# Peptides against a protein of PDB entry 3V4L, part 302

Target 1, 386 residues: chain A of PDB entry 3V4L
Amino acid sequence: GQPLAKDKVALLIGNMSYWEHPKLKAPLVDVYELTNLLRQLDFKVVSLLDLTEYEMCNAVDEFLLLLDKGVYGLLYYAGHGYENFGNSFMVPVDAPNPYRSENCLCVQNILKLMQEKETGLNVFLLDMCRKRNDYDDTIPILDALKVTANIVFGYATCQGAEAFEIQHSGLANGIFMKFLKDRLLEDKKITVLLDEVAEDMGKCHLTKGRQALEIRSSLSEKRALTDPVQGAPCSAEALVRNLQWAKAHELPESMCLKFQCGVHIQLGFAAEFSNVMIIYTSIVHKPPEIIMCDAYVTDFPLDLDIDPKHANKGTPEETGSYLVSKDLPKHCLYTRLSSLQKLKEHLIFTVCLSYQYSGLEDTVEEKQEVNVGKPLIAKLDMHRGL

## One batch from the design tools (peptide; made by RFdiffusion4, then SolubleMPNN)

Design b2_p28_4_s2 (from b2_p28_4, 14 letters changed)
Fold by OpenDDE base, seed 2:
Structure b2_p28_4_s2 (fold): chain B 386 residues (1-386), chain A 28 residues (1-28)
Amino acid sequence: as target 1 above (386 residues)
Amino acid sequence: MEKERKEKEEEEKKKKKEEEEKAKLVPM
C-alpha cells in the first residue's frame, strides 16, 4: 500500500539581506513558491526570511517540536552556505566576514535531532553553495548518525561547486527552484522526483558544467511528498503540534476603526511569510465636509526596526511586497513588517487619521492605539533564551 | 487565429530565450 505520513511539516528558510555578505534575491521567490506548493501537498509550512544565527537556532528548535514518530520533516534552505568535510553549513544574515562553523548552522546536527524524533521521512533541500570555506578548518565531531533508511538530500549543486540565482530586473527563482517547482506535485518516490529534476537542470544551457543537482539518499521505502496524512490527530501530541502550528499562522482579525470626525477606517492584515505581515488601511467612510483624509500607521515596537520611509506606501510593491499584492485590496496605504520573529511583546501601534475640513486650512489629527496581540511567528517566542 | 497563436508562442519563446540569454548567473 502507499505509505501514510502521521503528519507533514516543513521549515523553509530564505536568507537574502546579509549584513557582511553579498545580498541575494532568489530566496524570496523560492521560499514563497515552495510554501504554496508544499501547502497543496498538506504540509504544515513555517516560512521564514532573513534570520540571524539565534533566530535560525530557535526556528529549528520550534520545527523539531513539530516532529514526532512517523511525521515527514522537510527542511529547505536558500542562502549563502558552504560544505566542509561533508558537513553542510547554512549562513545566517548576521554572520561575520569571514564566517566560521561557530557562526553557522550545521545541517547534519539538525538531521541527528530529527532522527531522535523517529520521523517517517527526512528531506533536506539545500539551495546554497557547497564550496569549501578556507577560513574554517574545524572538523565537527558529529555523533554517529543512526541507520534510519529514511533520509534524502537534494543539493542544488555538486560538492565543491556553486549554486546560482538568475539576476533579472524583476523577481526570479534560483536555478534549483526553477526546475523543482515544475515537478514537486508529482506522485513519485522523492528520489525519483529529484532525479527527474536533475535531468531537467542538466538540459539547462546556462548551468551546464557550473551547477548540477546531487541526490544523496538512504531511503529504502517508496515515500513521496504526495503521501497522504493519516486521519484526524488521534494523539495528544498530534493535537498539540497542530495547535502550535495554527497559533504560529494566526493573523489578526480585520478591524473597523471609527473616529470622532465620523471617518471610518478598515485595518487589515495579510501574511506574506510566517515572519512577514502586511498591514493595510483604507478609508471606508468619509463625511462630505472632509475634503482630504489619510490614515497612517505609526509608533511600532522598536524591536521590529521599522523604517518610517517604507511605511504607509500607496502600493504593496513600494513596501518591497511583490508576491501577495494581487490578493490585497486596492487603494490602501500599505506597511510591511518583515521581522515578526523579533517581536517580544504584543504588536501595539498607532493609527493616525490626518484630515482637513472644507474651508479650513488647518489639518486635524485623531489617533487610536491598536493592540493586535502576537501575530504569526511572534506567538512562538523565538527569543526565549536572550 | 491558429497562425497568430503560433507566432505569439514563438515570440514568447524568443523573448523568454532572450531573457534567459541576458540572465546573469550570480553565486548564492
Scores: peptide ipSAE 0.307, ipTM 0.663, DockQ to the pose 0.393
Fold by OpenDDE base, seed 4:
Structure b2_p28_4_s2 (fold): chain B 386 residues (1-386), chain A 28 residues (1-28)
Amino acid sequence: as target 1 above (386 residues)
Amino acid sequence: MEKERKEKEEEEKKKKKEEEEKAKLVPM
């Protein structure tokens, strides 16, 4: 029969806004598209952009809490990385230049911890460079991996080679995701699916002789990403996992704010990623005596590093939100909160209504404070310990 | 019909090749 997954959980990390390293672009699109595909495959997906070392460690720890016996675990990483002595290192956005193994997350350590969970399948999709870091002479003493015969690595490139993104004027995938996305929904053994992706990449003139997919696997069973989840969560552990995932993906409810002047504002929320939320405001009612009226959001928690110059934009694209703009309501002001993992407290902010009466030159302001609690990933308190 | 199909397939191949030639690969 077709194998059954006890559950399916994915952690997707896209690092692009490096402090001491070249900025990337592809991880934004790649994490978003892969999130949508894995959700169609009934994965519980945590999708995170631009994580520090500490935030990456906590994201991995929270992912490992979602893993249990017979659960399918998928880790995707897009960003800077290196490979020393057959160990893959994911580079956080705050990594120094040069970075070392002490500043980075070792994928083989994560695999060891996944094997301790007795997972049904472990998939690593590593969209990073595999070039040796000559500034890191540390030989990691890794414990011997268990023989679980349920491991698949898809490396975007060969050992000692670079992975590439396509730089053009618009949004583009990385090379790996460009080919992976076209096959990811196919009901095939995951190693067969990745082999077909490798063949498609090998036919591309752009990548021929520059980048080739490498598959490393110890997979004794015919397991696919399409494998159905076992029916209703009958175990206490499955209920806890479902509640923990749901907690990390809860959006604030949309609100109708009423001002004393008789203006009504709709305040809405949309998730772009597990740590990225769009706030949007729209005027839904305006008295006829009010000629001009704008609703701004301001006074965000300092932990979010919100630049006011990028807040309250007339389009989602002006905030840097190019992916969810089709699903957002039109004729709003938009603000992108890109670092919800940093939120230690409740998300409290001010809605400021600026308006003008007919026949008065002066603008009037009314303000309302809004508390939306801890949205999305902020409910996990990833900063517990700083 | 068959000539127009070949001309479209060549034009799509040419467009795809021109898009590929404009694409800069940057290391990740």
Scores: peptide ipSAE 0.305, ipTM 0.662, DockQ to the pose 0.391
Fold by OpenDDE base, seed 1:
Structure b2_p28_4_s2 (fold): chain B 386 residues (1-386), chain A 28 residues (1-28)
Amino acid sequence: as target 1 above (386 residues)
Amino acid sequence: MEKERKEKEEEEKKKKKEEEEKAKLVPM
């Protein structure tokens, strides 16, 4: 019969906003498009942008809690990286220059932990450079991996080579995701699918002699990303997994705020990623005696590092939100919260209504505090080790 | 003549676009 997955779980990490390294652009689009495709494949997807070393470790630990016997695990990473002695290292956004293995996450350590979970399939998609880091002399003595015959690596590039993004004037994929996305939904053994992606990339005149997909696999079974999930979750562990994932994707409900002046504000929320939320405000009722009014959000928790200059924009794009802007209501003020993984407390903020009466020159302000609890990834308490 | 000129102009535009895309490859 066709193989069944007990469940399907994916962790997608896109690091772009490096502190001490060149900033990237492709991981934004690549993580977003891959998230949407894996959701169509019935994956439980956690999508995270711009993680520190500590936040990446916690994201991996939370991902490993979602893994169990016969579960399909997929890890995608897009960002800076290196390969020393056949070990792949993902570089966090806070990594020093130069970085070392002590500042980075080893993919083979994650694979060891996934093998301890008795997973049905382990897929690693590594959209990073595989050059040697000459500043890292550490030879990680990894314990011998178990012979599980269920491992697939898709490397965006060959050993010792670079992966590339195309810096267009607009949003663009990395080279790997550009070809992967066109085939990801195909009902094929994952190694056959990746081989076809390698052929498509090999036809591209941009990448010839610069980047080529490398596939490393021990996969003995005909497993596909399209393999159906086995039935209703009947185990206590499957119920806990479903609840944990659901918590990480729960948005605050939309609110109607009523001010003393008689203005009504709609407050709404949208997820861009598991750690990125858009807040939007719109005036839904205005008394005729009020000639002008605007509703601003302010007084965010300090842990979110919100620059007020980037808040309350007339378009989603002015906040840096280019991907979900089509699904957002128009004629709002928009604020992008890009670091929800840093939120230790409830998301409490102020809605400030600034307005002017007809025939008065002075602007009046009214304020309401709003508590929306812990949105999205902030419910996982990724800080329980701090 | 005119069809072959249009095909060459499209091939030159395609080559120029591919060269502009090659010039924008940044290592990750």
Scores: peptide ipSAE 0.303, ipTM 0.665, DockQ to the pose 0.400
Fold by OpenDDE base, seed 5:
Structure b2_p28_4_s2 (fold): chain B 386 residues (1-386), chain A 28 residues (1-28)
Amino acid sequence: as target 1 above (386 residues)
Amino acid sequence: MEKERKEKEEEEKKKKKEEEEKAKLVPM
């Protein structure tokens, strides 16, 4: 019969804002576009940007909790990386310079843990460099992998080679995602799909002789990303997985705030990623006696490291949000929360209304505290181990 | 109308291709 997935789960990590390494740009677009495609394929997608070593470990552990017998697991990583002795290392944003294996996540260790879950399919898409790190002499003692026929690696580049992003003035994909996105929805065996992506990349004049896709597979069955999920969750574990995923994607409800001066503010929320949320404010009612009126968000939790200079922007793009700006209401003030994984408590912040009456020179301020609970990924309490 | 839309789509495709040809590949 056609293979059935018990469920489909994806973790997408895009590291770009490195502390001690060159900043990247492609991971932002690549994670966003891949998230939207995998959602059309009925994947439960967690999408995370700019993770530390500890945050990456926790994200992988939470992803492994969603895996079970016959579940399809997909891990995508875009960022800095290296390969020593056939072991692939993903580099966190807080990695020192030079980085070592002790500062990085070994993909083959993750694969071992995925094999223990008896998954129906394991797909690794690694959009990173595969050059040797000569500062890391560590040979990881990997336990022997189980002999399984359900693993697929799509490496963006060959062993010992670099992966590339396209630096434009605007948003651009990495080379791998540029070709992958055009085929990802095709009802084909995943290794056939990736082979067609490799052929399309091989026709690209920019990357010819510089980057080529490598496919490593043990996949003996005709499994596709299009394979249907088995019907209604019959197991308690499947219900728990569905509830956990739903929690990680729950936005705060839009609020109408009423101030004593008679001004009404709409407060709204949008998800860019599982750890990135846009807050927007708009004036929906203003008394005619008020000539100037602005609604600012302030007093965020210290764990979020929000610089007030980057808050309350007149456009989403001024916050660094280029992807969801079309879906946002216009004529708001926008604030981008890019580190929701760091939130230990409820997201409590202040809405400050600054206004001026006709014929008075002095500005008046009214403040209202807002508690929106734990938004998006913050519901998973990834910090419970600290 | 339909000819101008096709010419604009071809000109946007040509601009996008010329932007892609001017693109600098940077190692990840």
Scores: peptide ipSAE 0.303, ipTM 0.666, DockQ to the pose 0.364

Design b2_p28_4_s3 (from b2_p28_4, 11 letters changed)
Fold by OpenDDE base, seed 4:
Structure b2_p28_4_s3 (fold): chain B 386 residues (1-386), chain A 28 residues (1-28)
Amino acid sequence: as target 1 above (386 residues)
Amino acid sequence: EEEEERRRREEEEERRRREEEESLLVPM
């Protein structure tokens, strides 16, 4: 019969805004496009940008809580990385220069933990460099992996080679995601799908002699990302998993704020990623005696590190949100919250209405505090230990 | 002659475009 997944869960991490390393661009687009494709494949997707070491560890721990017997687990990582002695290390955004294995997440350690969950399929898609780190002489003594015959690694590059992004002036995929996205929805064994992606990359002049996809697999069954999820969650564990995922993806409801001057504001929320939310404000009613009227958001929690210079923009693109701009209402002010994982408490902020009456030179301000609870990933309390 | 010179220009423009695209590759 066709193999069935008990459930399908994906963790996607894109690190781009490094503190001590070169900034990347491709992980933004790659995580977003892969999220949309995996959602079409009925994956429960957690998508996270720009994680610290501690935040990456917690994201992996929360991902492992969603895994169980016969669940398909997919881990995607785009960012800086290295490979020492066949061990792949994902580099967090706060990693020192030079980084070491103690500052990084070992993919083979994550695989060991996934094998303890008796997963149906383990897929790793690693869009990172695989060069040796000569500043790290530590030989990780990894315990012997179990022979589970359900493991697939897709490496964006060969062992000892670099992975590349294309730094166009616009949004572009990394080289791996450029080819992966065109085939990801195909009903094929995952190793056959990745082999076709490798052939497509091999035809590209940009990758020739620089980057080639490596497939490392121990997959005894014909398993595909298209494999249907086994019907209604009959187990208490499956219900808990569904509730935990749903909790991490709940947006605040849109609000209509009414000010004393008679102005009405719509406050709306959109998810770009599991840790990235856009707030937008629009004037939905203005009395005719008010000639100018703007609605700003301010007084965000300090944990979010929101620069006021990047808040309240006339376009989503001016906030750094290029991907969801088509789905957003027009003629708003936009603010992008890119670090929702850092939120310890409820998201409380101020909506400030600045307005001017006809025939008065002075601007008047009215303020309302808004509490939207814990949006998206902030419901998982990823910072409980800090 | 004119057709060989046209082919040479097309090959040189294609080489230049490839060199420009290659210059935009950044290691991850």
Scores: peptide ipSAE 0.376, ipTM 0.774, DockQ to the pose 0.433
Fold by OpenDDE base, seed 1:
Structure b2_p28_4_s3 (fold): chain B 386 residues (1-386), chain A 28 residues (1-28)
Amino acid sequence: as target 1 above (386 residues)
Amino acid sequence: EEEEERRRREEEEERRRREEEESLLVPM
């Protein structure tokens, strides 16, 4: 019969905004497009941008809590990385220069933990460089992997080689994701699908002699990303997993705020990623005696590191939100919260209405505090270990 | 002659486009 997944869970990490390393661009688009494709494949997807070492460890731990016997686990990473002695290291955004294994996440350690969960399939898609790091002399003594015959690695590049992005002025995929996205929905054994992606990438003039896809697999069964999820969650663990995932993707409800001057504001929320939310405000009613009015959001929790210069923009694009702008209402002020994983408490902020009456020169301000609880990934207490 | 000149221009524009795309490759 067709193989069945007990469930399908994916963690996607895109690191771009490095502190001590060159900034990347492709991971933004790559994580977003891959999230949408994996959702069409009935994956429970957690998508995270710009994680520190601590935040990456916590994201992996929360991902491992979603894994269980016969669950399909997929880890995608796009960002800086290296490979020493066949061990792949993902570089967090706060990694020092030079970085070492102690500052990075070892993929083979994650694989070991996934094997302990008795997963049905383990897929790693690693869109990173595989050059040796000569500043890291550590040979990790990794525990011997179990023979589970259910492991697939898709590496964007060969051992000892670089992976590349194309730095156009616009939004572009990395080279790996450019070819992967066109085939990801195909009902094929995952190793056959990746082999076809390797052939498509091999036809590209940009990759010739620079980058080639490497497939490493022990997968003995005909398993595909298209494999159907087994029916209604029959176990208490499956119910808990579904509830945890649902909590991590719950947006705040839209609010209608009423000010004393008679102005009404609509406050709305949109998810770009599991840790990235857009807040938007619109004036839905204005008394005729008010000639001008603007509704600003301010007084965010300090943990979110919100620069006021990037808040309250006339377009989503001016906030750095290029991917979800088509799905947002027009004629709002937009604010992008890009670090929801840092939020320890409820998201409390102020809506400030600035307005002017006809025939008065002075601007008047009214303020309302708004509490929206813990949005998206902030419901997963990734900080429970502190 | 004109068709051979057009083909040469198309090949030269395609070469220039490839060189430009190659110059924009950045390691991840």
Scores: peptide ipSAE 0.381, ipTM 0.775, DockQ to the pose 0.414
Fold by OpenDDE base, seed 5:
Structure b2_p28_4_s3 (fold): chain B 386 residues (1-386), chain A 28 residues (1-28)
Amino acid sequence: as target 1 above (386 residues)
Amino acid sequence: EEEEERRRREEEEERRRREEEESLLVPM
C-alpha cells in the first residue's frame, strides 16, 4: 500500500537581514513559495524569517517537539552557511564576523535529535553555501548517527562550493528553489524527485561549473512528500501537534472600530510568514462633515523594534511586502510586523484617527487601544529563556 | 545573408541575456 505519514511537519527558516554579513534576498521568496507548496502537500508549516541564534535554537526545539514516530519532518534553511568536516552550519542573523560553530546551528545535531523521534521521513533542504570556514578550527565530535533508513538531504550545492541566488528586479530566487518548486508536488519518491531537480539544475547554463545539487539519502522505502496523512488523530500527541500548529497560525480577527466623531475603521490582519504579519487600516464610514481622515497604527511594543517611518504606508510594497500584496485589500494604510517571535506580551497598539471638519483648520485626533493577544508564532513564546 | 545576420543577432541577444543573468548571481 502507499505509505502513510502519521503527520507532516515543516520548519522553514530564511535568514536575509544579517547584522555583520552581506544581506540576502532569495530566502524571502523561497520560504514563501515553499510554504505554499508544502501546505498543498498537507504539511503543517512554520515559516520564519531573520532569526537570531537563540530564536533559531527555539524554533528547532519547537519543531522537534512536533516530531514523533511515523511523522514526516522537513527542515528547510536558506541563508548563509558553511561546512566543516562534513558538518553543515546554519548562520543566524546575529552571528559575528567571523562566525564560528558556537555561533551557528549544526544540522547534524538536529539530525541526531530527529533520529531519536523515530520519524517516518526526515528531509533536510539546505539552501546555503558549503565552503569551509577557515576561522572555525573546531572539529565537532559528533556521536555516531543511528543507522536509520529515513533520512534525505538535498544540498543546494556540492561540498566546498557556493550556493547562489538570482536577483531580478527586486525579487530573488535561490537557484535550488527555482528548480525544486517545479517538481515538489510530483507523486514520486523524494530521492527520485530530487534527482530530477538535480538534472534540471544541471541543464541550466547558470549552474554549470558553479552549483550542483547533492543528494544524500539512507531512504530504503518509497516515501514521497505526497504520502497521505493518517486519518483522525487517535493519539494525545497528534492532538497536541495540531494545537501547536494551530496556535502558530492564528491571526487576529478583523475588527470594526467606531470613533466618537462617527468614523468607522476596519482593522485587518494578514500573515506573510509565521513571524511576519501585516496590519491594515481602512476607513469604511466617514460622516460628510469630516473632509479628511486617516487611521494610523502606533505605540507598538518596544520588543518589535517598529520604526514609525516604515509604518502606515499607502502600499504593501512600501513596507517590504511584495508577496501577499495581491491578497490584501486596496486603499489601506499598511504596517509590516516582521519580528513577532520577539513579542513577550500581548500585541497592544494604538489606532489613531486624525481628522478634519469642514470649515475648521485644526486637525482633531481620537485614539483607541487595541489588544489582539499573541498573533501567529508569538503564541509559542519563542523568547522563553531570555 | 539576411537570415544569417538575423541568426547572428539572435545569438548575440541570447548571449547578452545569459551574461546579464550571470551578472545577477550572488553567493549565499
Scores: peptide ipSAE 0.370, ipTM 0.767, DockQ to the pose 0.401
Fold by OpenDDE base, seed 2:
Structure b2_p28_4_s3 (fold): chain B 386 residues (1-386), chain A 28 residues (1-28)
Amino acid sequence: as target 1 above (386 residues)
Amino acid sequence: EEEEERRRREEEEERRRREEEESLLVPM
């Protein structure tokens, strides 16, 4: 019979906004497009941008809590990375220059922990460089991996080589994701699918002699990303997994705020990623005696590091949101919260209404505090170790 | 002559586009 997945879970990490390293662009689009494709494949997807070392460790720990016997686990990473002695290291955004293994996450350590969960399939998609880091001479003493015959690595490049992005003025995919996205929905054994992606990459003039996909697999069974999820969660563990994922993806409900002047504001929320949310405000009712009226959001928690200069924009694109702008209502003010993983408490902020009456020169202000609880990934308390 | 000159221009534009795309490659 066709293999059944007990469940399907994916963690996608895209690191771009490095503190001490060159900034990347492709991980934004690549994580977004891969999220949408894996959702069509019935994966529970956690998508995270710009994680520190500590935040990456916690994201991996929370991902491992979603894994169990017969679950399909997929880890995608796009960002800076290196490979020393056959060990792959993902570089966090706060990594020093030069970085070392102590500042980075070892993929083979994650694989060891996934093998302890008795997973049905382990897929690693590593869109990073595989050059040796000469500043790190540490040989990690990794414990021996179990023989599970269910592991697939798709490396964007060969051992000792670089992975590349195309830095257009617009949004573009990395080289690996450009080819992967066209094949990902095919009902094929995952190693056959990746081999076809490797052939498609091999035909590209940009990659010739620079980048080639490497497939490393122990997969003895015909397993595909298209394999159906086994029906209704019958186990307590499956119910817990579904509830944990649902909590991490719950948006605040849209609210209608009523001000004393008779202005009504719609406050809405949209998810771009599991740690990135857009707040939008619109004036839905204005008394005729009010000639000008604007609704601003302010007084965000300090943990979110929100620059007021980037808040309350007339377009989503002016906030740095280029991906979900088509699905947002028009004629709003938009604010992008890009670091929801840093939120320790409830998201409390102020809605400030500034307005002017006909025939009065003075601007009047009314304020309402709004508590939306813990949105999206902030429900997982990715800070439990500080 | 005109068709050969058109083909040469198309090949030169395609070469220029490839060189531009290659110049925009950045290692990750």
Scores: peptide ipSAE 0.371, ipTM 0.771, DockQ to the pose 0.430

